# Ledger of designs, part 33: peptides against a protein of PDB entry 4LZF

Target 1, 155 residues: chain A of PDB entry 4LZF
Amino acid sequence: GGRLVVFPNGTRKELSADGQTVKVMFFNGDVKHTMPDQRVIYYYAEAQTTHITYPDGMEVLQFPNNQTEKHFPDGRKEITFPDQTVKTLHPDGREESVLTDGTIIQLNPDGSKVIQFNTGQREIHTADFKRREYPDGTVKTVYSDGRQETQYPTG

## One batch from the design tools (peptide)

Design b1_p24_1 (made by RFdiffusion4)
Fold by OpenDDE base, seed 1:
Structure b1_p24_1 (fold): chain B 155 residues (1-155), chain A 24 residues (1-24)
Amino acid sequence: as target 1 above (155 residues)
Amino acid sequence: TRDEEVAALKAQRAENEAALAEEE
């Protein structure tokens, strides 16, 4: 059968009969499950947050507001917000957000921004200009000096 | 991101796990 160890500090350790699952109930209410597949599920009782660590170095955090964060071994982070927007943080400093309507927002390390709208329009923000590209090939640019330019499609 | 929050949580976990290791 399984065994239960109760420590003087109030922490409890439960081992499964097969010895493959370990449950630690800490004195502060936190709970740690070590699973047969070597993933560790830690529950922070006060914060109501679940933290899963995988043998490959992947980490998953589940917050009580329904936000989920995935921390990849390569340093990439993927955040799923409560509204189901997904934001990816890349190790190079690039950030990408995918909105529920299909809009994609990219923030580049140089400070430039690209918005790909679900309508097929694209907006590019740089230090020098803001540019809107339309599906018909029209391009409108507003430069930082206030100059405006419209490029019409060739037809 | 919740980096500061996560860091605080991990610190608390480390204390819990250290205390257990002392009793085992």
Scores: peptide ipSAE 0.498, ipTM 0.918, DockQ to the pose 0.845
Fold by OpenDDE base, seed 2:
Structure b1_p24_1 (fold): chain B 155 residues (1-155), chain A 24 residues (1-24)
Amino acid sequence: as target 1 above (155 residues)
Amino acid sequence: TRDEEVAALKAQRAENEAALAEEE
């Protein structure tokens, strides 16, 4: 059978009968499961947060508000918000949000912003202008000086 | 992101795991 060890500090360690699973119940209510695949599932009792660590250095955090964060070994983070928006933070400083309607919002390290709407329209924001690109090829630009330009499609 | 929150959680975990290591 399994084995249960109870320590003087109140922490308990449970070993499975097969020896492949270890469950630690800490004195503060936190729980750590070590799985046969070397994945470690840690539950923070007070914060009601689950923290999974993988042997490759991947980490997954599940918060009580249904936010999930994936922390990749390369420094990339992927955040799934409660509204199911997915935000990716890249090591180069680029941020990309995918909304539930399929809209993609990109924030670039230079401060520029690109919005790819689900309608096929695209909006580009820079220090110098805001530009709207339409599926028909029309492009409208509003420059920071207040000048406006419309480029009509060919044909 | 919840970097500071996560850092605090990891610190608490480290204390728990250190305390266990002392008992083993």
Scores: peptide ipSAE 0.496, ipTM 0.918, DockQ to the pose 0.842
Fold by OpenDDE base, seed 5:
Order: sequence, then C-alpha cells, then structure tokens
Structure b1_p24_1 (fold): chain B 155 residues (1-155), chain A 24 residues (1-24)
Amino acid sequence: as target 1 above (155 residues)
Amino acid sequence: TRDEEVAALKAQRAENEAALAEEE
C-alpha cells in the first residue's frame, strides 16, 4: 500500500501506506526519515552521522566515533564524548564537565575554575589564588604572590 | 565542539533537500 517515487536525479521517496512515515533516500546516499511523532532522522552517509531533529527544536547528533551532541532550543549544548565524559556548554559561557569518576569541572565566564572532586574536596582557581577546600572544613589557599594560608575548622 | 563540521553537514543536507524540492 505504500508508494515509491524515483526522481530523475536519483533521489527516491518512499511513503508508507498510512502516510505517517516518509523516507527519502537522496542521490548522495543520505537518508531522511520523517516519523509520525514529527521527529526527523537524517543520516549523512559520507560522514556516517545521524542527526535527529525534534518538533520542540531539540537536535541530537550522533557521530561515528560515538560522540553524541544534544543541542537544546535555548542554545545549551550537551556533549557526550567517546570516553563518556559529559560536557555542558551554557549560553552564558559557563562550561561544566562531568568525568566518569564523578569529578565535576566548572569553567565560569569570569575565568574562574571550580573542580569538585569525587572525594568531596573542591578546588577553586581564580586569577588571584588556588584554593583547596576539604570535607573537614580545612581550606588551603595559595595566592599568586606565593603566600599560603591554611584555615582550620573551628572546633 | 564540531560546529564547523555540523555546519558543513547541514549545508549538504540543504542542497539535497533543495534538489528534491525542484523535482517535486
């Protein structure tokens, strides 16, 4: 009950019998599937990359090296690298990386960096200092001028 | 990020879709 149309340029269009699915096979080998839920699955044949677009404006890219990118309508990007590190790029310029060991690395628009270690320690990098915060409340600061300060928890 | 790569892919797709629109 479906229909196949073959165009002179070599592109082919397949319509499902219910009309809910459209498959276009382009002359270059690319494939476009329009699904009943209005998502569009595009496959770039040469790049071996899958690109899914959703009606809400979400885009998902799957690259042949197993990198996956989610592009949110608000401009946020979430990148899952082949090593399973997840990096989030925020529209304000903030970047967050979650490593497989649970370490979180935050890069702030002001140039500061915060590392939340899986041990519960936190390290803050600014132009003026590096600071290590320990779970017991001890804070060690190394200033750019070479001064070091240790703040002990008040007991 | 693969922004430039993605842009190139989207450009190729646009060409394919434009060519189809001319046939349709």
Scores: peptide ipSAE 0.496, ipTM 0.918, DockQ to the pose 0.856
Fold by OpenDDE base, seed 3:
Structure b1_p24_1 (fold): chain B 155 residues (1-155), chain A 24 residues (1-24)
Amino acid sequence: as target 1 above (155 residues)
Amino acid sequence: TRDEEVAALKAQRAENEAALAEEE
């Protein structure tokens, strides 16, 4: 059968009969499960937050407001917000947001911004201009000095 | 991201794990 150890500080440790699962119930109400696949599931009782750590270094945080954060071994973070927007933070400082309508917003380390609309239009923001690219090949540019330029499709 | 919140949670976990290690 399984084994239960009760410590003087109030922490309890349960070992499964097969020895593959360990459950620790801490004196403060936190719970730690070590699984056969070496995944560790930690539950913070006061914060109602679940923290999963994987053998490859992946971490997953699940917050009570339905926000989920994935922390990848390469330093990348992926945040799923309660509204189902997904934001990716890259180690180089690049950020990408995917909206529920399919729009993609990219923020680059140099401060430039690219918006890929679900209509197939693309907008590029730099220090010097804003540019709109249309699916038909038309390109409209508004420069910081107020000058405007339209480039018509070729072919 | 919730960096400060996560740091506080990890600190509490570390205290729990340290207390267990003293009992074992």
Scores: peptide ipSAE 0.493, ipTM 0.918, DockQ to the pose 0.811

Design b1_p24_1_s1 (made by RFdiffusion4, then SolubleMPNN; from b1_p24_1, 17 letters changed)
Fold by OpenDDE base, seed 5:
Structure b1_p24_1_s1 (fold): chain B 155 residues (1-155), chain A 24 residues (1-24)
Amino acid sequence: as target 1 above (155 residues)
Amino acid sequence: SMEELIEELRKREEENLELLRKEE
């Protein structure tokens, strides 16, 4: 059968009969589950936050405000905000946000920004210009010196 | 910040685990 160990400080440890599941209920209300699939689920009682670690090194944090953060073994982070916007932080410093309306915002390490609008338009921001690309192939550029240029589609 | 919160939570978990290891 299973086992229950109660420690002097009030922490309790439950072991399944097969030894594949371990549940620790800490004196401060936190709970740690070790699962047969090698996931470790830790619940922070005061913060009402769940932390899941996977055997491949993936970590998932679930916050009470419905925010979820995934920390990938490669150093990438994926944040799902309460509004369901998904932001990906890459190890190279690149950031990508996918908005609920389908807009994609990319922030590059060099400071440039690319916005792919849900309308099919694309906007590129650099130190030298802001450029708007339209679905028909028209491109409008406003340069930092104030010059404006429109490039019309070919064919 | 969220980063600070995560660090505090990690520290709390480590402290709990250390206390458990000492009692086992």
Scores: peptide ipSAE 0.410, ipTM 0.897, DockQ to the pose 0.906
Fold by OpenDDE base, seed 3:
Structure b1_p24_1_s1 (fold): chain B 155 residues (1-155), chain A 24 residues (1-24)
Amino acid sequence: as target 1 above (155 residues)
Amino acid sequence: SMEELIEELRKREEENLELLRKEE
């Protein structure tokens, strides 16, 4: 069978019979689980936070306010907020937010912004213009100097 | 901040692991 070791300070260590699973229950209430697939699950008792580390370097943090953060090995981060909005931070500085209604907001490293509406319309913001693209192919541009341009679809 | 919290959590984990190593 498995083994249970109880240390003088109150920390307990449980080993599975096959030695593939290790559970450490620390004296302060924290828990560390080492799984057969080499995942490590650490629970911080006071903060009520779970930290999962994968063998490929992926990390997942789960907070008591229902926020979840994924830290990818390439430096990308994905944050799921309590309202279920998902924000992705890319290594190149690009940020992308997916709202619950399906709207996607992209912030580019050059300061430009792209909004993909759930209606199929898209809006592009640059230093020089704001452009609205419609599902029918119409494109309306308002330039910073006040000039307006409409491009009509080909049909 | 979130970064400060994560750092404090990592520190707590390291302290627990060091204490365990001393007991084993």
Scores: peptide ipSAE 0.409, ipTM 0.899, DockQ to the pose 0.949
Fold by OpenDDE base, seed 1:
Structure b1_p24_1_s1 (fold): chain B 155 residues (1-155), chain A 24 residues (1-24)
Amino acid sequence: as target 1 above (155 residues)
Amino acid sequence: SMEELIEELRKREEENLELLRKEE
């Protein structure tokens, strides 16, 4: 009950009997597949890349090197790198990277940087200083003028 | 860059869709 249309340039279009599935096989090898749930799966043949679009505006890109990018409707992006590091880019300019060892790196819109190490240590970078916070409560600060300060834990 | 690649891919898709529209 479906239909197959073959165009002169070699592009083929397959329609399901219920009209809910449409598959276009382009002359250049690309494929566009519209699913009953209204997902659109586009495959770029030369780049071996898959692009999925969802009705809510979500987009997912899957690259041949195992990188995946999610583009959320609110403008947020989530990139999973081949090494499985996950980087989130927020619309306000904030960036967060979660490394496979558990380290979290945050880049703030004001240019400051925060690193939460897997050891429990935390490092804060600003224009004026670098600060290291230790699990025992010790805080070491190196200021841009070269001054160093150590705050010892209470107790 | 990756951003440049994505834009190139989007352009390719648009070209394919435009050609399809002309044949339909």
Scores: peptide ipSAE 0.404, ipTM 0.897, DockQ to the pose 0.907
Fold by OpenDDE base, seed 2:
Structure b1_p24_1_s1 (fold): chain B 155 residues (1-155), chain A 24 residues (1-24)
Amino acid sequence: as target 1 above (155 residues)
Amino acid sequence: SMEELIEELRKREEENLELLRKEE
């Protein structure tokens, strides 16, 4: 019940019997699948990359080096790097990276940075200071003017 | 850059789709 159309330029189009799946094999090796769920899967042959578009506007790119990028309709982007680090870019300009060891790095729009270590320590970087917070409640601050301060935990 | 690559890929897809529309 399906059909195959071969165009003069070498592009081929396969239509499923139910008409819900369309596969276009372009002359340059690229492939486009239109799925019953309205997802469109495009394969770039030369780049060996897969591009998926969803009806809600979400896009997913899968690269041959195992990197994946998700572009959300709200403007957020999520990048999974080959090393499995996940970086999220938020519409407000905030960036968050989750490392495989559990470390979280946050870059804020104001230029400040927060590192949440897997040990429970936290480091805060601002224009005015670098601060290290320890699980025991100790806080060490090095100010831009060279002053250092240690705050000891309360009993 | 990755952004440039993505743009190139999108352009390639658009070109293929345009050619397909002309053949159909």
Scores: peptide ipSAE 0.406, ipTM 0.898, DockQ to the pose 0.949

Design b1_p24_1_s2 (made by RFdiffusion4, then SolubleMPNN; from b1_p24_1, 16 letters changed)
Fold by OpenDDE base, seed 3:
Structure b1_p24_1_s2 (fold): chain B 155 residues (1-155), chain A 24 residues (1-24)
Amino acid sequence: as target 1 above (155 residues)
Amino acid sequence: SREEQIEELKKREEELLKELEKEE
């Protein structure tokens, strides 16, 4: 029930029996799949890169070095690096990285940084201070002027 | 850059689709 069309330039087009799936194999080795759910999967042969587009505007890119990028319709980007670190880029300029050990690093548009360690400790960096929060409730602050403050947990 | 690479790849896709449409 399917159909195969071979064009003079060497491009091939496969149609499913129900007409819901179309596969184009271009003469250069690129492949385009149009799926029943309206996803389009394009494989760039020379670059060894896969590009998936969704009807809602989401895009997924898979690179040959195992990096994956998700481009969301709201402008957010999620990058999975080869080392499996996941970085999220927000439209407001905020960046969040989740490391493989569970550490989360947040970079804020104002230049401040927050590190949530896998140990439960949290570190906050601002222009005015560096603050370390401990799981027991102890908070240590080192101010830019060299002053140090310790806040003890409620006993 | 990755962004430039993606743009080039998309352009190549458009060219190939245009050539296909001429033969269909």
Scores: peptide ipSAE 0.243, ipTM 0.839, DockQ to the pose 0.915
Fold by OpenDDE base, seed 1:
Structure b1_p24_1_s2 (fold): chain B 155 residues (1-155), chain A 24 residues (1-24)
Amino acid sequence: as target 1 above (155 residues)
Amino acid sequence: SREEQIEELKKREEELLKELEKEE
């Protein structure tokens, strides 16, 4: 049989018979659940937020507004926003957002930006220019000095 | 910010765990 311990402050601790599961129900309503796979599920009652920690250092946060954050052991962070946009933050400072329409936005550490549109067009933003690449091979560049250049497809 | 909120939640978790350890 399992065990139930009730502490003077109102916190309760449940132990499974095999000792592989531990559930702590804190007096404030928070719950800490340690699973057989050693993941820990912590529920913050007031914030209505779930925090899952894994033995490898992975963390998952689930917020009441339907935002989910994954914090990877390598320092990468993946945020799924309520609108289902997925943003990945890389340790090197690169950020990638995947929109629900399939558009991908990449922010590079040097400040450049690349947008891969769902239409197949790509736009590149640098300090020196904005460039639009079209599926037919046409490339239009607007430079910071106002100069414009069009490269037409070959063939 | 969301980041600040996460840190506050983690701090609260740590506090509650310390309180539990004192009773055990």
Scores: peptide ipSAE 0.248, ipTM 0.838, DockQ to the pose 0.912
Fold by OpenDDE base, seed 2:
Structure b1_p24_1_s2 (fold): chain B 155 residues (1-155), chain A 24 residues (1-24)
Amino acid sequence: as target 1 above (155 residues)
Amino acid sequence: SREEQIEELKKREEELLKELEKEE
């Protein structure tokens, strides 16, 4: 059978019969589960936050506002916001957001930005210009010096 | 910030684990 240990400070430790699962219920209400697959699930009671750590270095955080963060071993972070927007932060400084409507926003380390709209339009922002590409092949560019150029599609 | 909150939570976890280790 399992084992329950109650410590003088009020912390409780439950061990499964096979010894593969350990549950610690801390006196402050926090809970730590060590699982057979070596993942550790920590629940912070006051913050109502769950923190999962994996043996490969992956971490998952779940916040009470329905935000989830995944911290990958390669340094990448994936944030799912309460509105279900997913933002990926890359180690090179690149950021990518996928909105619920299918719009994709990319922020590049050089400061440039690319927006792929759900309509098929694409917008490119650089230090020198802002460009809008339309599904029909029209391209409109506004340069930083105030010049504007429209390239019309070839049919 | 969210980052600061995470680090504070991790610190609290570490403190509680150290206390548990003293009683075991």
Scores: peptide ipSAE 0.238, ipTM 0.834, DockQ to the pose 0.947
Fold by OpenDDE base, seed 4:
Structure b1_p24_1_s2 (fold): chain B 155 residues (1-155), chain A 24 residues (1-24)
Amino acid sequence: as target 1 above (155 residues)
Amino acid sequence: SREEQIEELKKREEELLKELEKEE
């Protein structure tokens, strides 16, 4: 059978019969589960937050507002917001947001921004211009000095 | 921030685990 240890401070520790699962119920209401696959599931009672750590270094956080964060061993973070927008933070400083409508917003380390609209249009923002690319190949550029340029598709 | 909150939560976990280790 399993084992139950009750500590003087009120913390309880449950060990499975096979010893592969450990459940610690802390006196403050926090719960720590160590699973056979070596993932650790920690529940923060007051914050109502779940923190899962994996043996490879991956971490998953689940917040009470329905936000989920995945922290990858390579330093990449993936945040699923309550509105289901998914933001990926890359180690190189690049950020990508995927909106529920399929729009992708990319923020580059150089400060440039690229929006891939669900319509197939793309908008590029730099310090020098904003450029709109259309599915037909038309490109409209508005420069910071106020000049506008339209490039028509070649057929 | 979320990062600060996570850091605080991790610190709490470490403290509780350290207390548990003293009793084990």
Scores: peptide ipSAE 0.233, ipTM 0.832, DockQ to the pose 0.907

Design b1_p24_1_s3 (made by RFdiffusion4, then SolubleMPNN; from b1_p24_1, 13 letters changed)
Fold by OpenDDE base, seed 3:
Structure b1_p24_1_s3 (fold): chain B 155 residues (1-155), chain A 24 residues (1-24)
Amino acid sequence: as target 1 above (155 residues)
Amino acid sequence: SREEQIEQLKKREAENLAELAAAE
C-alpha cells in the first residue's frame, strides 16, 4: 500500500502505507528519513555523515572517524572523540573532559583549571596558585611567588 | 574546521530540499 514517486531529476520519494515514514533518496546520494516519532535522519553521502534531529531540538552528528556530537537545545555540546574521551561545552564557557581512565578535567570561564584524578586527588590551578588536595584531607599549595603551604587534616 | 564542515553540510541539505520542493 506504499507509494514510490520518481522525479525527473532522479530523486525518489518512498511513502509507507500508513503514511508515517517518508524516505527521500536525492539524486546526489543523500538520504532523508522522516520517522513516526518525528525524528529526522539525514545521511550526507559524500561526507558519510549522519545528522539526526529530534522534535525537542536535540541534534546528533555521527562522523566517519567515529566522532559523535550532541547539540542540546540549551546550547550545550557533548563531543565523543574517537578515543572515547567525552568533552562537554557549556553555554557559560565551562568545558569538562572525562577521560577513559576516569580523570575529569574542568576548564572554567575565569581561567582556572580543576583536575579530578581517578586516585581521588584533586588539583586546582589559578593565576595565584596550584593546589593539590589528597584523600586524607591534606592540602598542599604552591603560590605564584614560590611560597609553599601544607594544610594538615583536622580531626 | 568541524564547525565549518557542519555549516556546509546544512547548506547542501537545504539545497536538496529546495530542489525537491520545486519538483513537487
Scores: peptide ipSAE 0.536, ipTM 0.929, DockQ to the pose 0.948
Fold by OpenDDE base, seed 4:
Structure b1_p24_1_s3 (fold): chain B 155 residues (1-155), chain A 24 residues (1-24)
Amino acid sequence: as target 1 above (155 residues)
Amino acid sequence: SREEQIEQLKKREAENLAELAAAE
């Protein structure tokens, strides 16, 4: 009960019998699937890239190099790189990268940088200093003027 | 850049959709 429409330019449109699935095969090799759940899956043939759009406005891009990007309705972007690093770009300008070893790198809108190492150490970069925080509570600070301070844990 | 690439892909998609719409 489905329908197939073939256009003069070679584009083909397939409609399911229930009308809930539409597949368009464009003349240039691209393919568009409209699913019953209103998800749209677009395949760019030349770029070998898949673009999924959801009814809520979320978009997912899958690239041939194994990079995946999620564009959320709130403006947030999540990029999974080929090495499996996950980078999140927040609408407020904050960026967070989660490395495969568990290290988290945060770039803040004010230009500061925070690295949460998998060892439990944390490094904070500001315009004025670099600070290393250790699990035992020791804090070492190197200021932009070259001064160094160590704060020892209490107890 | 990847962002520029995405823009070009979206443009390609838009062109395909426009072509289809014109044919329908």
Scores: peptide ipSAE 0.540, ipTM 0.929, DockQ to the pose 0.903; fails the geometry check
Fold by OpenDDE base, seed 2:
Structure b1_p24_1_s3 (fold): chain B 155 residues (1-155), chain A 24 residues (1-24)
Amino acid sequence: as target 1 above (155 residues)
Amino acid sequence: SREEQIEQLKKREAENLAELAAAE
């Protein structure tokens, strides 16, 4: 059978009969599960947050507001916000947000931004200009000095 | 921030684990 160890402070440790699962119920309400696949599931009682760690170094955090964060071993982070927007933070500083409507927002380390709209339009923001590209090939640019330029498609 | 919160959570976890290790 399984084993139960009760410590003086109230922390309890349960071991499964096969020894493959360990459950620690800490005195402060936190719970740690060590699973047969070496995944560790930690529940923070006060924060109502679940923290899963994997043998390869992956970490997953699930917050009570329905936000989920995946922390990859390579330093990349993937955040699913409550509104289901998914933001990826890359180690090089690049960020990419995918909105629920399919819009993609890319933030580059140099401060430039690219928005790929679900309509096929693309907007590029740099220090020097804001540019809108249309599916038909039209390009409208507003420069930082206030100058505007429209390039029309060929055809 | 969320990052700071995560750090505090990890600290809490570490403290619980340290306490358990000391008791075992």
Scores: peptide ipSAE 0.539, ipTM 0.929, DockQ to the pose 0.898
Fold by OpenDDE base, seed 1:
Structure b1_p24_1_s3 (fold): chain B 155 residues (1-155), chain A 24 residues (1-24)
Amino acid sequence: as target 1 above (155 residues)
Amino acid sequence: SREEQIEQLKKREAENLAELAAAE
């Protein structure tokens, strides 16, 4: 059968009969489950947060406000916010947010920003200008010095 | 920040594991 070990500090360790599942209930209320598939599920009692680690190095954090973070072995992070916006942070510094309405916001390592609106419009931000591209091919640019330029579609 | 919170949580986990290792 399984075994229960109770330590003097109040920590408890439960082992399955086959030894493939281990549950540790720490003295401070935290809980650690080691599963047969080598997943480790850690629950932080005070923060009410769940931390899952996978054998490939993937980590998943689930916070009490319904925010979920995936930390990939390559250094990439994927954050799902309570409103279901998904933000991806890349190791090179690039960030991408996908909003629930389909809008995509990209932040580039050079500081430039691109917004793909669900209307088909696109806005580009650089150090030198802000540019709005319209579905009909019209492009409106506001330069850093305040000058404005409109480029009309060809044809 | 959330990053600082995660670091504190990982520290807490490490402390719990160290305490368990000392008891075993």
Scores: peptide ipSAE 0.539, ipTM 0.929, DockQ to the pose 0.935

